# Peptides against a protein of PDB entry 5OK6: the designs that were tried, part 176

Target 1, 215 residues: chain A of PDB entry 5OK6
Amino acid sequence: ELPGLDSQWRQIENGESGRERPLRAGESWFLVEKHWYKQWEAYVQGGDQDSSTFPGCINNATLFQDEINWRLKEGLVEGEDYVLLPAAAWHYLVSWYGLEHGQPPIERKVIELPNIQKVEVYPVELLLVRHNDLGKSHTVQFSHTDSIGLVLRTARERFLVEPQEDTRLWAKNSEGSLDRLYDTHITVLDAALETGQLIIMETRKKDGTWPSAQL

## One batch from the design tools (peptide; made by RFdiffusion4, then SolubleMPNN)

Design b2_p28_3_s2 (from b2_p28_3, 10 letters changed)
Fold by OpenDDE base, seed 1:
Structure b2_p28_3_s2 (fold): chain B 215 residues (1-215), chain A 28 residues (1-28)
Amino acid sequence: as target 1 above (215 residues)
Amino acid sequence: APLSREEQLAANQINLEELQAAFQAAYA
């Protein structure tokens, strides 16, 4: 059963617990398509539960570029294309109105940047490859706040590298050259890594030499 | 004098084609 219209509005838009609540690092927030949300606002503000302004099921179709991987369209803007809701508010709306059949929720995390908390709508998708098999890529998502060390560990895990094997990373830059990622303590953001960027994992040879040292 | 960050980055830049060639040669 749907709550009263005033109750719905207060639960979702209340600045203390709703859409306007402060962001906290690690929390999950959800994207809602802007037109649906505006329709919902009109409905709950109208005061008539039987109004023709009933929003129906949440439909985020316009936010997705594909229905296979459910990737977001590039360049979506908060307040224009979507609104962000905290997990509790999202779950209320889904329970009340439903979500369009087959659509996954668009869950994102709050990240801590040096001077701001932000919902990371677009995590960084890196293309991980091995130096000896550049044609076989693994796409892996990382937060901008993840360390290069985590990228390296993830690459090692994906490629089943043995613990005794030494590895290092190279990033293909915009000029088509490779930059060595020496400092594993810096973040993906600090390294200026971007979505779609090729990251090459180099494995040291058994003789102790690096393949790239032959250059 | 320690290389500037830019100089370090420049020194660490390897041409992708050269690196690919070297990798291929190392496993040929």
Scores: peptide ipSAE 0.029, ipTM 0.564, DockQ to the pose 0.153
Fold by OpenDDE base, seed 2:
Structure b2_p28_3_s2 (fold): chain B 215 residues (1-215), chain A 28 residues (1-28)
Amino acid sequence: as target 1 above (215 residues)
Amino acid sequence: APLSREEQLAANQINLEELQAAFQAAYA
């Protein structure tokens, strides 16, 4: 059941629990397409529930690049293309108006950067490969705040590497060379890794030598 | 003096073609 218009406005827009509340690291926020949100604002601010300004179900279709993998379009801008809502506010709107059939929610996490909290709308998608099979990639999503160590562990898991096997990472750079990711304690951001970048997992040979040591 | 990040990256840089060739040779 739809609550009163004033109650909707207070629940979604109030500074304590609504759209304008402070970001906290680890929390989930959701994207709402800007036009729909503006229509909702007009509806609840109009004060007439019987008005022709009813927004209908939430439809984020214009934010997606495709309806198969539900990837976001590149270059979306907060306040222009979408608004961010905390999980509670999002769930209220979905309960009141519904979400377009078959369309997934666009959930994103708040991350802690050195001097700012930010909703990470575009996490980094890396192409993970093995040194002996560069043609078979696994695309995996990482936060900018994830460590290179996590990338390595994830690669090991995806390629079913045994615990006793030693591995290390290389990143293909823009110059067409490979940079060894030696420090596993730095973040994806610190390493300046980008979406679509090729990351090569090298496995140590049984003789204790590295394949790349023959260079 | 500790190597700058750029210097560390440069020191760990390998040509992709050379590395690919080495990897292919190692498993051939």
Scores: peptide ipSAE 0.024, ipTM 0.504, DockQ to the pose 0.159; fails the geometry check
Fold by OpenDDE base, seed 4:
Structure b2_p28_3_s2 (fold): chain B 215 residues (1-215), chain A 28 residues (1-28)
Amino acid sequence: as target 1 above (215 residues)
Amino acid sequence: APLSREEQLAANQINLEELQAAFQAAYA
């Protein structure tokens, strides 16, 4: 059963878990398509539950690039294409109106940047490969706040690297050359890694030499 | 402007063979 219109408005906009609540690192927020949200606003502000402004089920179709992989379109802008809701508010709306059949929720995490908290709508998708098999990539998502060390650990895990094997990372740059990621303590953001970028995991040879030393 | 994902993927693919050959030769 739908709660009263005023109650809906207060819960979503002004509640303790409302749209305007402070961002907290690690929390989940959800994207809601802007037109649907505006329709909902009009509905709850109209004061008539039986009005023709009823928004129907949440429909985020326009935010997706495709209905197969459910990837977000590139270049979406907060406040223009979507609104962000904290998890509690999102779940309320879903419980009240439903979500379009087959559509997954668009969940994103709050990250801590040097001077601001932000919902990371577009995490960095890296293509992880081994130096000896560049044709077999593993696509993995990372936060901009993740360390290069985490990228390396993730690569090692994906490629089932044994603990005794020593590995390091290279990033393919725009010129087609390789930049070694020396400092594993810097973040993906600091390293300026971008979605679609090839990251090569190099494994040290048994003789203690690196394959790249011969390049 | 940063390359689109598609452009990056395409750029990555073009040079993969050369880089792979180089690394394979060095690893052997």
Scores: peptide ipSAE 0.045, ipTM 0.552, DockQ to the pose 0.752
Fold by OpenDDE base, seed 5:
Parts: C-alpha cells; structure tokens; sequence
Structure b2_p28_3_s2 (fold): chain B 215 residues (1-215), chain A 28 residues (1-28)
C-alpha cells in the first residue's frame, strides 16, 4: 500500500535524505525520467490518492538508446531529461510504484572531481586491445577518477596476462597517433581519455625488448 | 608527482601507422 501523499513528498524531497541531500563520493544515485517524476510531484501535491494524476510505474524507456545493452542516450541533461535520487529515495519510489518490467535501474556513482562532487552519469567506455591483435577489442567502463594503473590492471586481467609479463598502455589520440600512458598514477580524466577511445596494451617480448622499440 | 598529459604527449607520441607496422613486424 502507498504511504500518505505528504509522507511520500517528505521522504523523496527531503533536504537531508532525499533529492536535495548533498552528494557524497561513492554513494549510489539513480536516474528517474523527468516526466514521470513531475507526474509524481503533481500527484502527491494534489492531496488526492485517487486522483487521475497517479503516475503509475517508473518508466525510464526514453532515457535508453537501446533495450539490449541498456545504454543511456547521449546528451541527457539533469533537470530536463531526468532527476537524480539517492538510493534510499529511489528504492522508496520503486517500492511504491514499481519499475517498468524488464528495465534495469539506472544506477550511477558520485565521484569526486577537483573541488566538486558529481554523479557520474557517463562513465568512460574504453576499447581495450592487445598490440598483436588490434582487431579484437574489449569495451570496458571506467570512472574518470580511475587511475591509468587500474586500466592497465583491467587490461591485463581481460587478456589473461601472466604476472611475470610486463605490459604498458598506449592511447590512440584524435590525430591518429599513439600516446604512451607512461604515468599510471594519473586518472582517466587527467589523461583525457574519452568514450570510444582505443587503448592498446603492449606486452614486452621474451627477449626483454618492447615491440614499439623497433620504431 | 604524476606526469601531466602534456608531458607524456611530448615524450611518448608515436605515429599509429608506424607503431602498427612495428607490432606486426614483431609478431610476423
């Protein structure tokens, strides 16, 4: 059964625990399609539980570009296309109204950027390849706050590189050249890596030489 | 301190075609 309309409003629009709460790094937030949310607001503000303004189940269909991989459309804007809710508020709404059958929740993490917290709606999708097999890419998502070291470790794991094998990364830049990601302590953001960017993992040869050293 | 992107670009930029050729040659 739905709680009272005033209770719903207080739970979701609460400045301490609801939509207006401060962002905290590492917390999960969820996207809610804007029109549904506005319909919900109208419903709970109307004061009549039997009102025709009942929003029905949460439906985020318009936020997805496909229903196969459930990727978000590009260029979605907070406050125009969607509203962000903290996990508790999201779970309340789902409990009260349900989520459209088959749709996954759109969960995102709060990340800490220099002097700002932000819900990372669009993590970076990198195309990981090996230097000796550029035709086989593995798409992996990373946070902008993830280190190049994590990208390298992830690549090593994905390609089943043995612990004793040395590896390093190259990023294909917009000019068609490869930039060596020498410093593994910088972030994906610092390295200015972008979604769809090709990242090449080079493996050191058994003779101790690097394949790229022949240039 | 971690190297900036600019520092890495200046020191470690290689043409993709050249690198691809080298990679192919190493494993031909």
Amino acid sequence: as target 1 above (215 residues)
Amino acid sequence: APLSREEQLAANQINLEELQAAFQAAYA
Scores: peptide ipSAE 0.030, ipTM 0.520, DockQ to the pose 0.163

Design b2_p28_3_s3 (from b2_p28_3, 13 letters changed)
Fold by OpenDDE base, seed 3:
Structure b2_p28_3_s3 (fold): chain B 215 residues (1-215), chain A 28 residues (1-28)
Amino acid sequence: as target 1 above (215 residues)
Amino acid sequence: MKLSFEEQLEANKINLEELQAAFQRAYE
């Protein structure tokens, strides 16, 4: 059952707990397609529950570039293409109006950057491969705030690398050459890694030498 | 202009066969 229109407005737009609430690192926020949200606003502000302005179920289809991986279109802009809602507000709207059948929620995390919190709408999706089998990849999502060490650990886990095996990372750059990721303590952001970038995990040979030494 | 995800994936396939062969030879 839908709550009263005024109650809906207060719950979603309340500056203390709604759309305008302060961002906190680690919290989940959700994207809502802008036109749907504007339709909802018009509906609840109209004061007539029987109005033809009823927004229907949430449909974020226009935000997705595909319905296979459910990847967002590039270049979406907050306030123009979508609005961001805290988890509680999102769940209220979904409970009231529903979400388009089969469509996943667009959940994103608040990240802490120097002197600012932001919802990370576009985390980095890296293509992880092993040096000895570049044809088999794992696409994995990382935050810009994740360390290169986490990328390496994730690669090791995905490829079932044994603990005693020594590994290191290379990034394929735009020129087609390989850059060593020497410092595992810097972030994905610091390393300027980008979505779709190939990351090669190299495993040390039993004799203590690295395969790349022969390149 | 920045490549799309799909374009970047395709670009990554360039010369990978040769690179893989080089790594394989070095690892043996």
Scores: peptide ipSAE 0.129, ipTM 0.771, DockQ to the pose 0.695
Fold by OpenDDE base, seed 5:
Structure b2_p28_3_s3 (fold): chain B 215 residues (1-215), chain A 28 residues (1-28)
Amino acid sequence: as target 1 above (215 residues)
Amino acid sequence: MKLSFEEQLEANKINLEELQAAFQRAYE
C-alpha cells in the first residue's frame, strides 16, 4: 500500500532516518538512479496521487556496466548519477514501488576513514592467485579499510590452505614487478592496492625455503 | 592514467605466463 504523498516525502527525506541522516560506520546504504529519484520527488511534491508523474518501479539499469556480475559503471558521481539512501528508506521505496525484475539492489557499506565517514561505492576487487597456479584466480572484494592480514586469510580460505602451511602475499605493481606485502597490519588503502590488481599468495616449501628466493 | 578494471585484468594476463614460469622454476 502506498502511503500519502506527504508521508512518503517525510519518510524518505527526513534528516533523522532518511536520505539526510548521518552516516554510521558499518551500516548499509543503497544507490538509487538519479532520474528515478527525481521523478519520485516530482510525483510526491505534486500532491496528486493520480498524476502522470508516477515514477514506476525502481530501475538502476543505467548504473550497471554489466548484467552478469552487476558491476557498477566507473566514475559514477553522487548527486549526479545516483542518490544514497539508508537501508530503511530504500526498503520503503522498494515496498511502495518495487524494483525492476531480476535487478539486484546496489548495497554499499559506510566505512570510516581517518577524517571522514563515507559510503564505499567502489570497494577494491582483487585477483587472488597461488604462485604455483596463476591461471586459477579468485576475484574477491575488499574494503579499503580491510587489512592485508584479512586479504591473506581470505586467500588461504579460498585456496583451502592448511593451517600448518606458511604463506605470504605479493602484489603485481604497475611496472610489472612484484612488491612483497610485508606488513599485514596495514590496510588495502595503505598498500595502495587497486581493483583488478593481481595478488599472489606464495606458499613456503617443505624444506623451509621460499620459491621467490630464486627469482 | 588509471586503467579500468578490465584493462588491469588484461595487463595482468599478458605477463601471467612469464610469471608462472618464473615461479615454477623457483619451486623445482
Scores: peptide ipSAE 0.026, ipTM 0.644, DockQ to the pose 0.680
Fold by OpenDDE base, seed 1:
Structure b2_p28_3_s3 (fold): chain B 215 residues (1-215), chain A 28 residues (1-28)
Amino acid sequence: as target 1 above (215 residues)
Amino acid sequence: MKLSFEEQLEANKINLEELQAAFQRAYE
């Protein structure tokens, strides 16, 4: 059973627990397509539960560029294309109205940037490869706040690198050349890594030399 | 302009054969 319209409005829009609540690092927020949300607003503000303004199931179809990997379209803008809801509010709406069949929720995390909290709508998807087999890749998602060290550890794990093997990272730049990621303590953001960028894990040779030293 | 994900993937294919060959020569 749907709650009363006023109760729905308070639950979702309440400034302490709803859409207007402060962002907290590590929390999950969800995207809701703007037109659906506006339809819901009109419905609950109308005061008639039997109104023809009933929004129906949540449908975020217009936010996706594909229905295979369910990637978001690029360039979406908060407040224009979608609204952000905290997890509790999202789950209420889903329980009340449902989510379009087969469509996944669009869950995103709040990250801590130097001077602000932000819902990271577009994390970085990196293409990880080994220097000796560039044809075998792993696409892995990282936060802009993740360290290069984490990228390296993740690459090592995905390629089943043994602990005794020494590895380092290169990023392929737009010119087709390689930039060394020397400092593993800086973030993905600081390193200016981009979605779709090729990251090459180089493994040190048994003689102690690096393959790239001979390039 | 910033490349899209798909454009970046396509760009990554550029000169990969040469890069692969260079690394293979250096590694073996």
Scores: peptide ipSAE 0.151, ipTM 0.793, DockQ to the pose 0.747
Fold by OpenDDE base, seed 2:
Structure b2_p28_3_s3 (fold): chain B 215 residues (1-215), chain A 28 residues (1-28)
Amino acid sequence: as target 1 above (215 residues)
Amino acid sequence: MKLSFEEQLEANKINLEELQAAFQRAYE
């Protein structure tokens, strides 16, 4: 059941707990398509619950590139294409108005970057492969704040590498050459890894040599 | 003979570039 219009406004727009609240690392925020949100604002500001300004169910269709993987379009801008809401506010709106059938929520995490918190709308998707079978890939999403060590552990898990096997990572650069990721303690951001970039996991041979020694 | 690491990369270079391009287009 829809609460009163003033109550809706306070729950969603209140600066202490609503849209304007401070970001906290690790929190979930949600994207709402801008036109729907503006329609909602007009509805609750109008003061008439029977108004023709009723926004209907939330529909973020215009934010998605596809309805299979539900990837976001590139170049979306906060305040122009979408608004960000804290989890509590999002859940209120969904409970009041519903979400378009079959459409997933667009949930994103607040991350801690040097001297700033931000909602990471576009995490990095890496293409993970093994050096000996480049045709079999796993696409995995990582935060810019994730370590290269986590990328390596994830690759090992996806390819079912046994604990006793030694592995390391290479990144294919824009020039088509390979850069070794020596330091596993730096972040995806610091390593300047990008979405769609090929990451090759090399496994050490039983004789103690590396396949890349033949390069 | 089993292909070297370099030979494997060279053999798949074109296919990998096409795959990466296709992957990038999925975000456009």
Scores: peptide ipSAE 0.029, ipTM 0.523, DockQ to the pose 0.059

Design b2_p28_3_s4 (from b2_p28_3, 9 letters changed)
Fold by OpenDDE base, seed 5:
Structure b2_p28_3_s4 (fold): chain B 215 residues (1-215), chain A 28 residues (1-28)
Amino acid sequence: as target 1 above (215 residues)
Amino acid sequence: SALSYEEQLAANQINLAELQAAFAAAYQ
């Protein structure tokens, strides 16, 4: 049985722990399709639990570009296409109304940028490759706040690079050139890396030279 | 910062075609 309509509203919409609460770095927030959420608002504001405004199960299908990888459509806008709820509020709604069968939740993290907290709806998906096998890629998601060092470590792990092997990264830029990601302490955002960008991991030769040294 | 990093990136920019050729030669 559903909680009282007023109770639902207070749990989800309040400014302390609900939709209107302040963003905190590292917290999980969830996307809810806008039409469903508006239907829910109408339902709980109507005051009649038996009304025709019952929203049914949460269905975020319109937010996904595919049901294989469950990637979000590009260009979704908060307040128009979806609303963001903190984890507790999301879990309440799911427990009350259910989530469409087989559909994953759309969980995102709050990130700390220099002057703002933001729910990172679109993390960066990078294509990681080795310099000696550019045709074999691993797609990996990173936060804009992740360091290049983390990208490098992740690449090393995915390609099973041994600890004694020395590696470095190159990023393919829009001009068709490669920029060496020398500073591993800057972030993905600082390096202006974008989704779909090719990142090449170069491994030092046994003779101590780099494959790219002659260039 | 991104701007400070860009100066360093300019010095480390290599043509993709040349780099690909070098990589291919090194591991042929």
Scores: peptide ipSAE 0.086, ipTM 0.615, DockQ to the pose 0.144
Fold by OpenDDE base, seed 1:
Structure b2_p28_3_s4 (fold): chain B 215 residues (1-215), chain A 28 residues (1-28)
Amino acid sequence: as target 1 above (215 residues)
Amino acid sequence: SALSYEEQLAANQINLAELQAAFAAAYQ
């Protein structure tokens, strides 16, 4: 059952707990398609629960580029294409109005950047490969705030590298060359890694030499 | 003095084709 219209407005738009609440690192926020949200606003501001302005179930279809992987369209803009809601507000709306059948929620995390919190709508998807089998890639999602060390550990895990084996990373740059990711303490953002970028994990040989040393 | 990350990155740039060739050769 729907709460009163004024109650709905307060729950969702309240600056302390709703749409305008402060961002906190690690928290989940959700995207809501802008037109649906504007329709909801009109409905609850209209004061008539039986109004023809009833928004219906949440439908974020226009935000997705496909219904297979449910990947977001590129270049979406907050306030123009979607509204961000904290988890509590999102769950209220879903409970009141429902979500389009089969459509997943669009959940994103707040990340901490220098002196700013931001909802990371577009995390980085990297293509991980081994130096000796470049044809087999694993696509893995990372935050811009994740370290290169985490990327390396993740690659090692995905490729089942033994603990005693030494590994290092190379990134293919826009010029078609490979950049060695030497410093594992910097972030994905600091390393300027981008979605779709090829990351090569090199494994040291048993004789102690690196395959790339033959260059 | 230790190179900055940017300097280290630049120093470790190699051609992808050369690297691929080297890797292929090493495992033949």
Scores: peptide ipSAE 0.030, ipTM 0.569, DockQ to the pose 0.146
Fold by OpenDDE base, seed 3:
Structure b2_p28_3_s4 (fold): chain B 215 residues (1-215), chain A 28 residues (1-28)
Amino acid sequence: as target 1 above (215 residues)
Amino acid sequence: SALSYEEQLAANQINLAELQAAFAAAYQ
């Protein structure tokens, strides 16, 4: 049974786990399509549970680029295309109204940026490849706040690199050159890595030389 | 610093074609 309209409003908008609560790094937040949310607001503010303003199930279809990989459309804007809800609020709405059949929730993480927290709606999808097989890529999602070291470790894991093997990363830049990601302590953001960017893992040869040293 | 890294990154910029050739040469 749906809770009272006032209770819904309090839980979602003004509750301790409401839409306006402070962001906390590492927390999950969820996207809700703006039109649906506005319909819900109208419904609960109207005070009539029997009104024609009932929002129905949550439908985020317009936010997705495709229904295969469920990738978000590019260029979505908070407050225009969607609203962000903390996990508790999202789960309340889903429990009350349901989510459109087959649609996954759009879960995103709060990240810590210099002096601010932000829900990372668009994490970075990198194309990881080995230097000796550029045609076989693994697409892996990273936060802008993830270190290059994490990218390297992830690449090593995906390509089953043994612990004793030494590896390093290169990023293909927009000019068609490779930039060595020398400092593994900086973040994906600091390295200005972007979605779709090719990241090449180079493995050191058994003789101790690097393949790239042949330049 | 970020600036130091950027400078180092620029210094470590390699032409993709050259690097690809080097990689190929190392494993053929």
Scores: peptide ipSAE 0.180, ipTM 0.652, DockQ to the pose 0.141
Fold by OpenDDE base, seed 4:
Structure b2_p28_3_s4 (fold): chain B 215 residues (1-215), chain A 28 residues (1-28)
Amino acid sequence: as target 1 above (215 residues)
Amino acid sequence: SALSYEEQLAANQINLAELQAAFAAAYQ
């Protein structure tokens, strides 16, 4: 059941789980398409529940590149293209109005950057490959705040590398050559890794030498 | 980022064969 219009407004905008509440690292927030949200605002501010301004079900269609992978369009801007809501507020709206049939929620995490909290709308999507089979990639999302060490561990897990096998990472740069990711303690952000970038996991040979030593 | 996802993907594919050949020769 839809609550009263004033109650809706207070719940979503000014409540403890409202849009303007402080960001907390690790929490889930959701994107709502700006046009729909503005329509909702107009509806609840209008004071007439039977108004023609009824927003209908949440529709984030314009935020997606496609309806197959449901990837976000690049270059979306908060406040222009979408609004961010904390999980509780999002779930309220979904319960009240529904979500467009077949359309997934757009869930994102709050991350902690130096001296700032931010909803990470665009995690870094890396293409992980093995040095001896570059044609078989695993696409994996990482936070900008994740360490290179985590990327390496993730690559090892995805490729089922045995614990005794030694591995290291290379990043393919814009010039087509490889940059060694030496420091595993720096973040994805610090390493300037980008979405779509090829990350090559090299495995040490049984003789103790590295394949790249012959390059 | 400097390159879009599509641009990055395209760039990856262009040099993939050369890198594959180099690593294959070194590893095997």
Scores: peptide ipSAE 0.180, ipTM 0.776, DockQ to the pose 0.738

